# Peptides against a protein of PDB entry 5VVV, part 173

Target 1, 276 residues: chain A of PDB entry 5VVV
Amino acid sequence: FLCGVVEGFYGRPWVMEQRKELFRRLQKWELNTYLYAPKDDYKHRMFWREMYSVEEAEQLMTLISAAREYEIEFIYAISPGLDITFSNPKEVSTLKRKLDQVSQFGCRSFALLFDDIDHNMCAADKEVFSSFAHAQVSITNEIYQYLGEPETFLFCPTEYCGTFCYPNVSQSPYLRTVGEKLLPGIEVLWTGPKVVSKEIPVESIEEVSKIIKRAPVIWDNIHANDYDQKRLFLGPYKGRSTELIPRLKGVLTNPNCEFEANYVAIHTLATWYKSN
Target 2, 276 residues: chain A of PDB entry 5VVV as posed
Amino acid sequence: FLCGVVEGFYGRPWVMEQRKELFRRLQKWELNTYLYAPKDDYKHRMFWREMYSVEEAEQLMTLISAAREYEIEFIYAISPGLDITFSNPKEVSTLKRKLDQVSQFGCRSFALLFDNIDHNMCAADKEVFSSFAHAQVSITNEIYQYLGEPETFLFCPTEYCGTFCYPNVSQSPYLRTVGEKLLPGIEVLWTGPKVVSKEIPVESIEEVSKIIKRAPVIWDNIHANDYDQKRLFLGPYKGRSTELIPRLKGVLTNPNCEFEANYVAIHTLATWYKSN

## One batch from the design tools (peptide; made by RFdiffusion4, then SolubleMPNN)

Design b2_p24_4_s3 (from b2_p24_4, 10 letters changed)
Fold by OpenDDE base, seed 3:
Structure b2_p24_4_s3 (fold): chain B 276 residues (1-276), chain A 24 residues (1-24)
Amino acid sequence: as target 1 above (276 residues)
Amino acid sequence: MNEIAVKFLEERTKEELERLKELK
């Protein structure tokens, strides 16, 4: 069970010292996972093709080493979906090379994120793939196999919540393709019925699990505030029955952008997780 | 996340705002 934090917000990323402090807190609270997915980190999303500099490499190596010291699984995410051509072997090779570099930093867990992108494939991809889901699954499976089938590999679908599913969760051709074609060792991220789910009913998890043919990992935006700078959500982790725990592969909270605001968010997640 | 990101990007370029509206 993956339980911890995803740094998955838009806005200023956390500094390395904050991330190290996070790992210490995660260990103290018997949480086990950090997903590196800061949307405004240039080489994560907008410039995903660019290799890390020597200085950036040193920072990431130090960060990954710190995660290991605190027994926190460091998952490196990349979001190539803004402008990748899935059918282009050069794009696939560029993605492989980027993940190879991160693997050299000591990272062993990875994620491919296709959230917050347009559903339209380019003309070249339309000639090769039957759908956007087929394109995404193809590259994800290839990368997963190329990396030697890491123990932890995550996929974030473009339809990552109930409100984004067409026509709905249970009948989505996109999610059906993901469920049928994504290799079984790859985990699927999900935010619940909404992007920010006030509640995640058990029935909603049963519904999505059926179509994706696996228990999801919750990317939980309950404490996210990147969408409203006037919002600071300091309340407890709530609206999630502990009956979800046996039906999930994990829960990663995407909390407030302000690092210091997240004590209650993360601590109450830990309490929730231990209550089962 | 997109529904969330649109509000965040209202302070960004008009072009980026329009792009995000199309993703809603």
Scores: peptide ipSAE 0.036, ipTM 0.631, DockQ to the pose 0.196
Fold by OpenDDE base, seed 1:
Structure b2_p24_4_s3 (fold): chain B 276 residues (1-276), chain A 24 residues (1-24)
Amino acid sequence: as target 1 above (276 residues)
Amino acid sequence: MNEIAVKFLEERTKEELERLKELK
């Protein structure tokens, strides 16, 4: 069971010292996972093709080593979906080279994120793939196999919550393709019925699990404030029955942008997890 | 996709996400 934090918000990313402090807190609270997915980190999303500089590489190596020291699984995410051409072998090779670089930093767990992108394929991809889901699954499976089938590999769908599913969760052709064609060793991220789900009913998890043919990992936006930085979400982790735990592969909370505001959010997630 | 199109898409998607998050 993956339990911890995803740094997955828009806005100023956390600094390396904050991330190291996070690992210490995660270990102390008996949590086990950190997903690196900061939207405004240029080489994560907007400039995903660019290799890390020597200085950036040293920082990431140090960060990954710190995660290992605190027994936290470090998952490196990349979001190529803004402008990747899925049908272009050069684009696939560029993605492979980027993940090879991160593998050299000591990273062993990875994520491909296709959240917050346009649902339309370019003309070149339409000639090769039957749908956007087919394109995404193809590259995800290829990368997963190329990396030697890592123990932890995550996929974030473009339809990552109930409200994004067309026509709905159970009838989504996109999610059906993901369920049928995504390799079984790849985990699927899900935010619940909404982008920010006040509640995640057990029945909603059963519904999505059926179509994706696996238990999801919850990307939980309950404490996310990137959409309204005038608000801080300081309340406890709530609206999730402990009956969800045996029906999930994990829970990663995407908390407030302000690092110091997240004590209650993360601590109460840990309490929830340990109550099972 | 060129740099201008990428920026436009990013901004549009962010705005839509923010709108949807407000509906919690």
Scores: peptide ipSAE 0.026, ipTM 0.652, DockQ to the pose 0.050
Fold by OpenDDE base, seed 4:
Structure b2_p24_4_s3 (fold): chain B 276 residues (1-276), chain A 24 residues (1-24)
Amino acid sequence: as target 1 above (276 residues)
Amino acid sequence: MNEIAVKFLEERTKEELERLKELK
């Protein structure tokens, strides 16, 4: 069971010292996972093709080493979906090289994120893939296999919540393709019925699990505030029955952008997790 | 419209999501 934090918000990423402090807290609270997915890290998303500089590499190596020190699984995410051409072997090779670099930093767990992108394929991809889901699954499977089938590999679908599913969760051709064709060792991220789910009913997890053919990892936006920087979500982790735990592969909270605001959010997630 | 605003608005309704896609 993956339980911890995803740094998955838009806005100023946390600094390395904050991330290290996070790892210390995660360990102390018996959480086990950090997903590195800061949207405004340029080389994570907008410039996903760019290799890390020597300085950036040193920072990431240090960060990954710190995660290991605190027995936190460091999952490196990349979001190539803004402008990747899935059918272009050069793009695939570029993605491979980027993940190879991160592997050299000591990272062993990875995620491919296709959230917050358009459902449209370019003309070249339309000639090769039957759908956007097919394109995403193809590259995800290829990368997963290329990396030697790491123990933890995550996929974030473009339809990552109930409201984004067309026509709905149970009938989504996109999620059906994901469920049928995504290799079983790859985990699927899900935010619940909504992007920011006030509640995540058990039935909603059963529904999505059926179509994706696996228990999801919750990317939990309950404390996310990137969409409203005038608000801080300081309340406890709530609206999730502990009965979800046996029905999930994990829960990663995407909390407030302000690192200091997240003590209660993360601590109460830990309490929730340990209550099972 | 920035991505944060899009995400926020997409939370509203499926129809709004479609509208936002058209605006891009």
Scores: peptide ipSAE 0.038, ipTM 0.660, DockQ to the pose 0.123
Fold by OpenDDE base, seed 2:
Structure b2_p24_4_s3 (fold): chain B 276 residues (1-276), chain A 24 residues (1-24)
Amino acid sequence: as target 1 above (276 residues)
Amino acid sequence: MNEIAVKFLEERTKEELERLKELK
């Protein structure tokens, strides 16, 4: 069971010292996972093709080593979906080289994220893939196999919550393709009924699990505030029955952008997790 | 990546941020 934090918000990323402090807190609270997915970290999303410099490499190696010291699984995410051409072998090769570099930093767990992107493929991709889901699954499977089938590999769908599913969760051709064709060793991220879900009912998890053919990892935006920088979400982790725990592969909270605001959010997630 | 592509991606990121706000 993966339980911890995803740094998945838009806005100013956390600094390395904040991330190290996070790992210390996660260990203290008996949480086990950090997903590196900061939207405005340029080499994660907008400039995903760009290799890390020597200085950036040293920082990431130090960060990954710190995660290991605190027994926190460091998952490196990349979000190539803004402008990748899935059918272009040079693009696939570039993605492989980027993840090889991160593997050299000591990273063993990875994620491919296709959240917050357009559903339209370019003309070249339409000639090769029958749908956007087929393109995403193809590259995800190829990368997963290329990396030697790591123990932890995550996929974030474009339809990552109920309100993004067309026509709905149970009838989505996109999610059906993901469920049928994504390799079984790859975990699927899910956010619940909405982008920010007040409640995540057990029935909603059973519904999505059926179509994706696996228990999801929750990317939980309950404490996310990147969409409203004038507001802090300081309340407890709530609206999730502990009956969800045996039906999930994990829960990763995407909390407030302000690192110092997240004590209650993360601590109460830990209390919730240990209550099962 | 050229300056035009950078601006496009930055604008798209802002649009997605506003979309997330509207869909709460």
Scores: peptide ipSAE 0.020, ipTM 0.625, DockQ to the pose 0.084

Design b2_p24_4_s4 (from b2_p24_4, 12 letters changed)
Fold by OpenDDE base, seed 2:
Structure b2_p24_4_s4 (fold): chain B 276 residues (1-276), chain A 24 residues (1-24)
Amino acid sequence: as target 1 above (276 residues)
Amino acid sequence: MNEEAVAFLKKKQEEELKKLKELK
């Protein structure tokens, strides 16, 4: 069971000392996972093709080493979906080289994210792939196999919550394709009924699990505030029954941008997790 | 909260795509 934090917000990423402090807290609270997905790391998303510099590499190596020291699984995410051409083997090779670089930093767990992108494929991709889901699954499976089928590999669908599913969760052709064609060793991220879900009912997890043919990992935006930085979400992790735990592969909270605001959010997630 | 988040994410995506177009 993956339980911890995704740094998955827009805005200023956390500094290295904050991330190290996070790992210390995660260990102390018996949480086990950190997903690196800061939207404003340009080399994670907007400039995903760009290799890390020597200085950036040293920082990431130090960060990954710190995660290992605190027995936290460091998952490196990349979000190529803004402008990747899925059918172009040069794009696939560029993605492979980027993940090879991160593997050299000591990273062993990875994620491919296709959240918050347009469903439109370019003409070249339409000639090769029957749908956007087919294109995403193809590259994800290829990368997963290329990396030697790492123990932890995550996929974030474009339809990552109930309100983004067309026509709905149980009838989504996109999610059906993901469920049927994504390799079984790849975990699927899910955010619940909404982008910010006040509640995640057990029945909603059973519904999505059926179509994706696996238990999801929750990307939980309950404490996310990047959409309104004038608000801080200081309340406890709530609206998730502990009956979800045996039906999930994990929960990763995407919390407030302000690192110092997240004590209650993360601590109460840990209490929730340990209550099962 | 959810509606604000959805609107924000859409705006961010539009800004990202605009920046990418300006760099080409």
Scores: peptide ipSAE 0.666, ipTM 0.950, DockQ to the pose 0.934
Fold by OpenDDE base, seed 1:
Structure b2_p24_4_s4 (fold): chain B 276 residues (1-276), chain A 24 residues (1-24)
Amino acid sequence: as target 1 above (276 residues)
Amino acid sequence: MNEEAVAFLKKKQEEELKKLKELK
């Protein structure tokens, strides 16, 4: 069971010292996972093709080593979906080289994210792939196999919540393709019925699990505030029955942008997890 | 909250795509 934090927000990323402090807190609270996915890391999303500099590499190596020291699984995410051509072998090779660099930093767990992108393929991809889901699954499976089938590999679908599914969760051709064609060792991220789900009913998890043919990992936006930085979400982790725990592969909270505001959010997630 | 979040994410995506087009 993956339980911890995803740094998955827009806005100023956390500094390396804040991330190290997070690992200390996660260990203390018996949480086990950190997903690196800051939207404003240009080399994570907008400029995903660009290799890390020597200085950035040293920082990431130090961060990954710190996660290991505190027994926290460090998952590196990349979001190539804004402008990747899936049918172009050079693009696939560029993605492989980027993940090879991160593997050299000591990273062993990875994620491919296709959240918040256009659902339309380019003309070249339409000639090769039957749908956008087929294109995403093809590259994800190839990368997963290329990396030697790592123990933890995550996929974030473009339809990552109930309200983004067309026509709905149970009838989505996109999610059906993901469920049928995504290799079984790859985990699927999900935010619940909504992007920001006030509640995540057990029935909603059973519905999505059926179509994707696996238990999801929750990317939980309950404490996310990047969409309104005038608000801080200081309340407890709530609206998730403990009956979800045996029906999930994990829960990663995407909390407030302000690192110091997240004590209650993360601590109460830990209390919820331990109550099973 | 959810409607605000969806609107924000859409705006961010539009800004990112615009910036990428300006660099090409």
Scores: peptide ipSAE 0.667, ipTM 0.948, DockQ to the pose 0.941
Fold by OpenDDE base, seed 5:
Structure b2_p24_4_s4 (fold): chain B 276 residues (1-276), chain A 24 residues (1-24)
Amino acid sequence: as target 1 above (276 residues)
Amino acid sequence: MNEEAVAFLKKKQEEELKKLKELK
């Protein structure tokens, strides 16, 4: 069971010292996972093709080493979906080379994210792939196999919540393709019925699990505030029955942008996880 | 909250795509 934090918000990323403090807190609270996915790391998303500099490499190596020191699984995410051509072998090779660089930093767990992108394929991809889901699954499977089938590999679908599914969760051709074609060792991220789900009913997890043919990992936006930084979400982790725990592969909270505001959010997640 | 989040994410995606288009 993956339980911890995803740094998955827009805005100023946490500094290295904040991330190290996070790892210390995660260990203390018996949480085990950190997903690196800051939207404003341009080399994560907008400029995903660009290799890390020597200075950035040193910082990431230090961060990964710190996660290991605190027995926290460090998952490196990349979001190539804004402008990747899935059918272009040069693009696939570029993605492989980027993940090779991160592997050299000591990273062993990875994620491919296709959140917050258009459902439209370019003309070249339409000639090769029957759907956008087929294109995403193809590259994800290839990268997963290329990396030697790492123990933890995550996929974030473009339809990552109930309200983004067309026509709905149980009938989505996109999610059906993901469920049928994504290799079984790859985990699927999900935010619940909504992007920000006040509640995640057990029945909603059973529904999505059936179509994706696996238990999801929750990317939980309950405490996310990047969309309105005038608000701080200081309340407890709630609206999730403990009956979800045996039906999930994990829960990663995407909390407030302000690192200092997240004590209650993360601590109460840990209490929830230990109450199964 | 959810409606605000969805609107924000859409705006961010539009800004990202615009910036990428300007650089090509």
Scores: peptide ipSAE 0.680, ipTM 0.951, DockQ to the pose 0.935
Fold by OpenDDE base, seed 3:
Structure b2_p24_4_s4 (fold): chain B 276 residues (1-276), chain A 24 residues (1-24)
Amino acid sequence: as target 1 above (276 residues)
Amino acid sequence: MNEEAVAFLKKKQEEELKKLKELK
């Protein structure tokens, strides 16, 4: 069971010292996972093709080593979906080289994120793939196999919540393709009925699990505030029954952008997790 | 509201990306 934090918000990423402090807190609270997915990290999303510099590499190596010291699984995410051509072998090779570089930093767990992108394929991809889901699954499976089938590999679908599913969760051709064609060792990220789910009913998890043919990992935006700069949610982790725990592969909270605001968010997640 | 806010942020980031690509 993956339980911890995803740094998955828009806005200023946390500094390395904040991330190390997070790992100390995660260990102390018996949480086990950090997903590196900061939207405004240029080499994560906007410039995903660009290799890390020597200085950036040293920082990431230090961060990954710190995660290991605190027994926190460091998952490196990349979001190539803004402008990748899935059918282009050169693009696939570029993605492979980027993940090879991160593997050299001592990273062993990875994620491919296709959140917050348009469903439209380019003309070249339309000639090769029957749908956007087929294109995403193809590259995800290829990368997963290329990396030697790492123990933890995550996929974030473009339809990552109930309201983004067309026509709905149970009838989504996109999620059906993901469920049927994504290799079984790859985990699927999900935010619940909404992007920011006030509640995640058990029935909603049973519905999505059926179509994706696996228990999801919750990317939980309950404490996210990047979408509203006036929002600071300091309340407890709530609206998630502990009956979800046996029905999930994990829960990763995407908390407030303000690092110091997250004590209650993360601590109450830990209490929730240990209560089962 | 939350979904509209996320969609707004997405659009803003795409516009920023476009500007950065036009500067390269």
Scores: peptide ipSAE 0.032, ipTM 0.613, DockQ to the pose 0.498

Design b2_p24_5_s1 (from b2_p24_5, 11 letters changed)
Fold by OpenDDE base, seed 3:
Structure b2_p24_5_s1 (fold): chain B 276 residues (1-276), chain A 24 residues (1-24)
Amino acid sequence: as target 1 above (276 residues)
Amino acid sequence: MNEIAVEFLKKKQKEELEKLEKLK
């Protein structure tokens, strides 16, 4: 069970010292996972093709080493979906090379994220792939196999919540393709019925699990505040029954942008997780 | 709350694409 934090918000990323402090807190609270997915890291998303500099590499190596010191699984995410051509072997090779670099930093766990992108494939991809889901699954499976089938590999679908599914969760051709074609060792990220789910009913997890043919990992935006700078959510982790725990592969909270605001968010997630 | 989040994400995606287009 993956339980911890995703740094998955827009806005100023946390500094390395904050991330190390996070790892200390995660260990103390018997949480085990950190997903690196800051939207404003240009080399994570907008400039995903660009290799890390020597200085950036040193920082990431230090961060990954710190995660290991605190027995926290460091998952490196990349979001190539803004402008990747899935059918172009040079794009695939560029993605491989980027993940090879991160592997050299000591990273062993990875995520491919296709959140918050257009469903429209380019002409070249339409000639090769029957759908956007087929293109995404193809590259994800290839990368997963190329990396030697790491123990933890995550996929974020473009339809990552109930409201983004067409026509709905149970009938989505996109999610059906993901469920049928994504290799079974790859985990699927999900935010619940909504992007920011006030509640995640058990029935909603059973529905998505059936179509994706696996228990999802929750990317939980309950404490996210990047979408409203006037909001600071200091309340407890709530609206998730503990009956979800045996039906999930994990929960990663995407909390407030303000690092200092997240004590209650993360601590109450830990309490929730231990209550099963 | 969710509607505001969806609108925010759509805005961010648009800003990202516009920035990428200006760099080409």
Scores: peptide ipSAE 0.609, ipTM 0.938, DockQ to the pose 0.901
Fold by OpenDDE base, seed 4:
Structure b2_p24_5_s1 (fold): chain B 276 residues (1-276), chain A 24 residues (1-24)
Amino acid sequence: as target 1 above (276 residues)
Amino acid sequence: MNEIAVEFLKKKQKEELEKLEKLK
């Protein structure tokens, strides 16, 4: 069970010292996972093709080493979906080289994220792939296999919540393709019925689990505030039954952008997790 | 809350794409 934090917000990423402090807190609270997915790391998303500089590499190596010191699984995410051509072997090779670089930093767990992108493929991809889901699954499976089938590999679908599913969760051709064709060792991220789910009913998890043919990892936006900088979510982790725990592969909270605001959010997630 | 979040994400995606287009 993956339980911890995803740094998955838009806005100023946390500094390395904050991330190290996070790992210390995660360990202390018996949480085990950090997903590196800051939207404003340009080399994570907008410039995903660009290799990390020497200085950035040193920082990431230090961060990954710190995660290991605190027995926190460091998952490196990349979000190539803004402008990748899935059918182009050069794009696939570029993605491989980027993940090879991160592997050299000591990272062993990875995520491919296709959140917050257009559902449309380019003309070249339409000639090769029957759907956007087929293109995403193809590259995800290839990368997963290329990396030697790492113990933890995550996929974030473009339809990552109930409201993004067309026509709905149980009938989504996209999620059906993901469920049928995504290799079983790859975990699927999900935010619940909504992008920001006030509640995540058990039935909603059973529904998505059926179509994706696996228990999801919750990317939990309950405490996310990037969408409203005038708000801080200082309340406890709530609206999730502990009955979800045996039905999930994990929960990663995407909390407030303000690192200092997240004590209650993360601590109460830990309490929730340990209450099962 | 969710609607505001969805609108925000759509805006961010648009801004990202526009930035990528300007860099080509």
Scores: peptide ipSAE 0.614, ipTM 0.939, DockQ to the pose 0.933
Fold by OpenDDE base, seed 2:
Structure b2_p24_5_s1 (fold): chain B 276 residues (1-276), chain A 24 residues (1-24)
Amino acid sequence: as target 1 above (276 residues)
Amino acid sequence: MNEIAVEFLKKKQKEELEKLEKLK
């Protein structure tokens, strides 16, 4: 069970010292996972093709080593979906080289994220792939296999919550394709009924699990505040039954942008997780 | 909250795409 934090917000990323402090807190609270997915890391998302510099590499190596020291699984995410051409073997090769670089930093767990992108494929991709889901699954499977089928590999669908599913969760051709074609060793991220889900009912997890043919990992935006920088979410982790735990592969909270605001959010997630 | 978040994400995606287009 993956339980911890995703740094998955828009806005200024946490500094390395904050991330190290996070790992210490996660260990202390018996949480086990950190997903590196800061939207404003240009080399994570907007400029995903760009290799890390020597200085950036040293920082990431140090961060990954710190995660290991605290027995926190460091998952490196990349979000190529803004402008990748899935059918272009050069793009696939570029993605491979980027993940090879991160593998050299000592990273062993990875995520491919296709959240918050347009559903439209380019003309070249439409000639090769029957749908956007087929394109995403193809590259994800190829990358997963290329990396030697790492123990933890995550996929974030474009339809990552109930409100983004067309026509709905259970009938989504996109999610059906993901469920049917994504290799079984790849975990699927899910955010619940909404982008910011006040509640995640058990039935909603059963519904999505059926179509994706696996238990999801929750990307939980309950404490996310990037959409409203004037608001801090200081309340406890709530609106998730502990009955979800046996039906999930994990929960990763995407909390407030302000690192120091997240004590209650993360601590109460840990309490929730241990209550089962 | 959810509606504001959805609008925010759409805005961010648009800003990212516009920035990428300006750099080509």
Scores: peptide ipSAE 0.631, ipTM 0.943, DockQ to the pose 0.967
Fold by OpenDDE base, seed 5:
Structure b2_p24_5_s1 (fold): chain B 276 residues (1-276), chain A 24 residues (1-24)
Amino acid sequence: as target 1 above (276 residues)
Amino acid sequence: MNEIAVEFLKKKQKEELEKLEKLK
């Protein structure tokens, strides 16, 4: 069971010292996972093709080493979906080289994210792939196999919540393709019925699990505040029955942008996880 | 809350695409 934090918000990323402090807190609270996915890391998303500099490499190596010191699984995410051509072998090779670089930093767990992108394929991809889901699954499977089938590999679908599914969760051709074609060793991220789910009913997890043919990892936006700079979510982790735990592969909270605001959010997630 | 979040994400995606188009 993956339990911890995803740094997955828009806005100023946490500094390295905040991330190290996070790892210390995660270990203390018996949480085990950190997903690196800051939207405003240009080399994570907008400029995903660009290799890390020597200085950035040293910082990431230090961060990954710190995660290992605190027995926290460090998952490196990349979000190529804004402008990747899935059918272009050069793009696939560029993605491979980027993940090879991160592997050299000592990273062993990875994620491919296709959240917050347009559903439209380019003309070249339409000639090769039957759907956007087929294109995404193809590259994800290829990268997963290229990396030697790492123990932890995550996929974030473009339809990552109930309200983004067309026509709905159980009938989504996109999620059906993901369930049928994504290799079984790859985990699927999900935010619940909504982007920000006030509640995640057990029945909603059973519904999505059926179509994706696996238990999801919750990307939990309950404490996310990047969308409203006037709000801080200081309340406890709530609206999730403990009956979800045996039906999930994990829970990663995407909390407030303000690192110092997240004590209650993360601590109460840990209490929830240990209550089963 | 969810509606505000969805609008924010759509805005961010648009801003990202506009930046990428200016660099081509």
Scores: peptide ipSAE 0.618, ipTM 0.940, DockQ to the pose 0.908

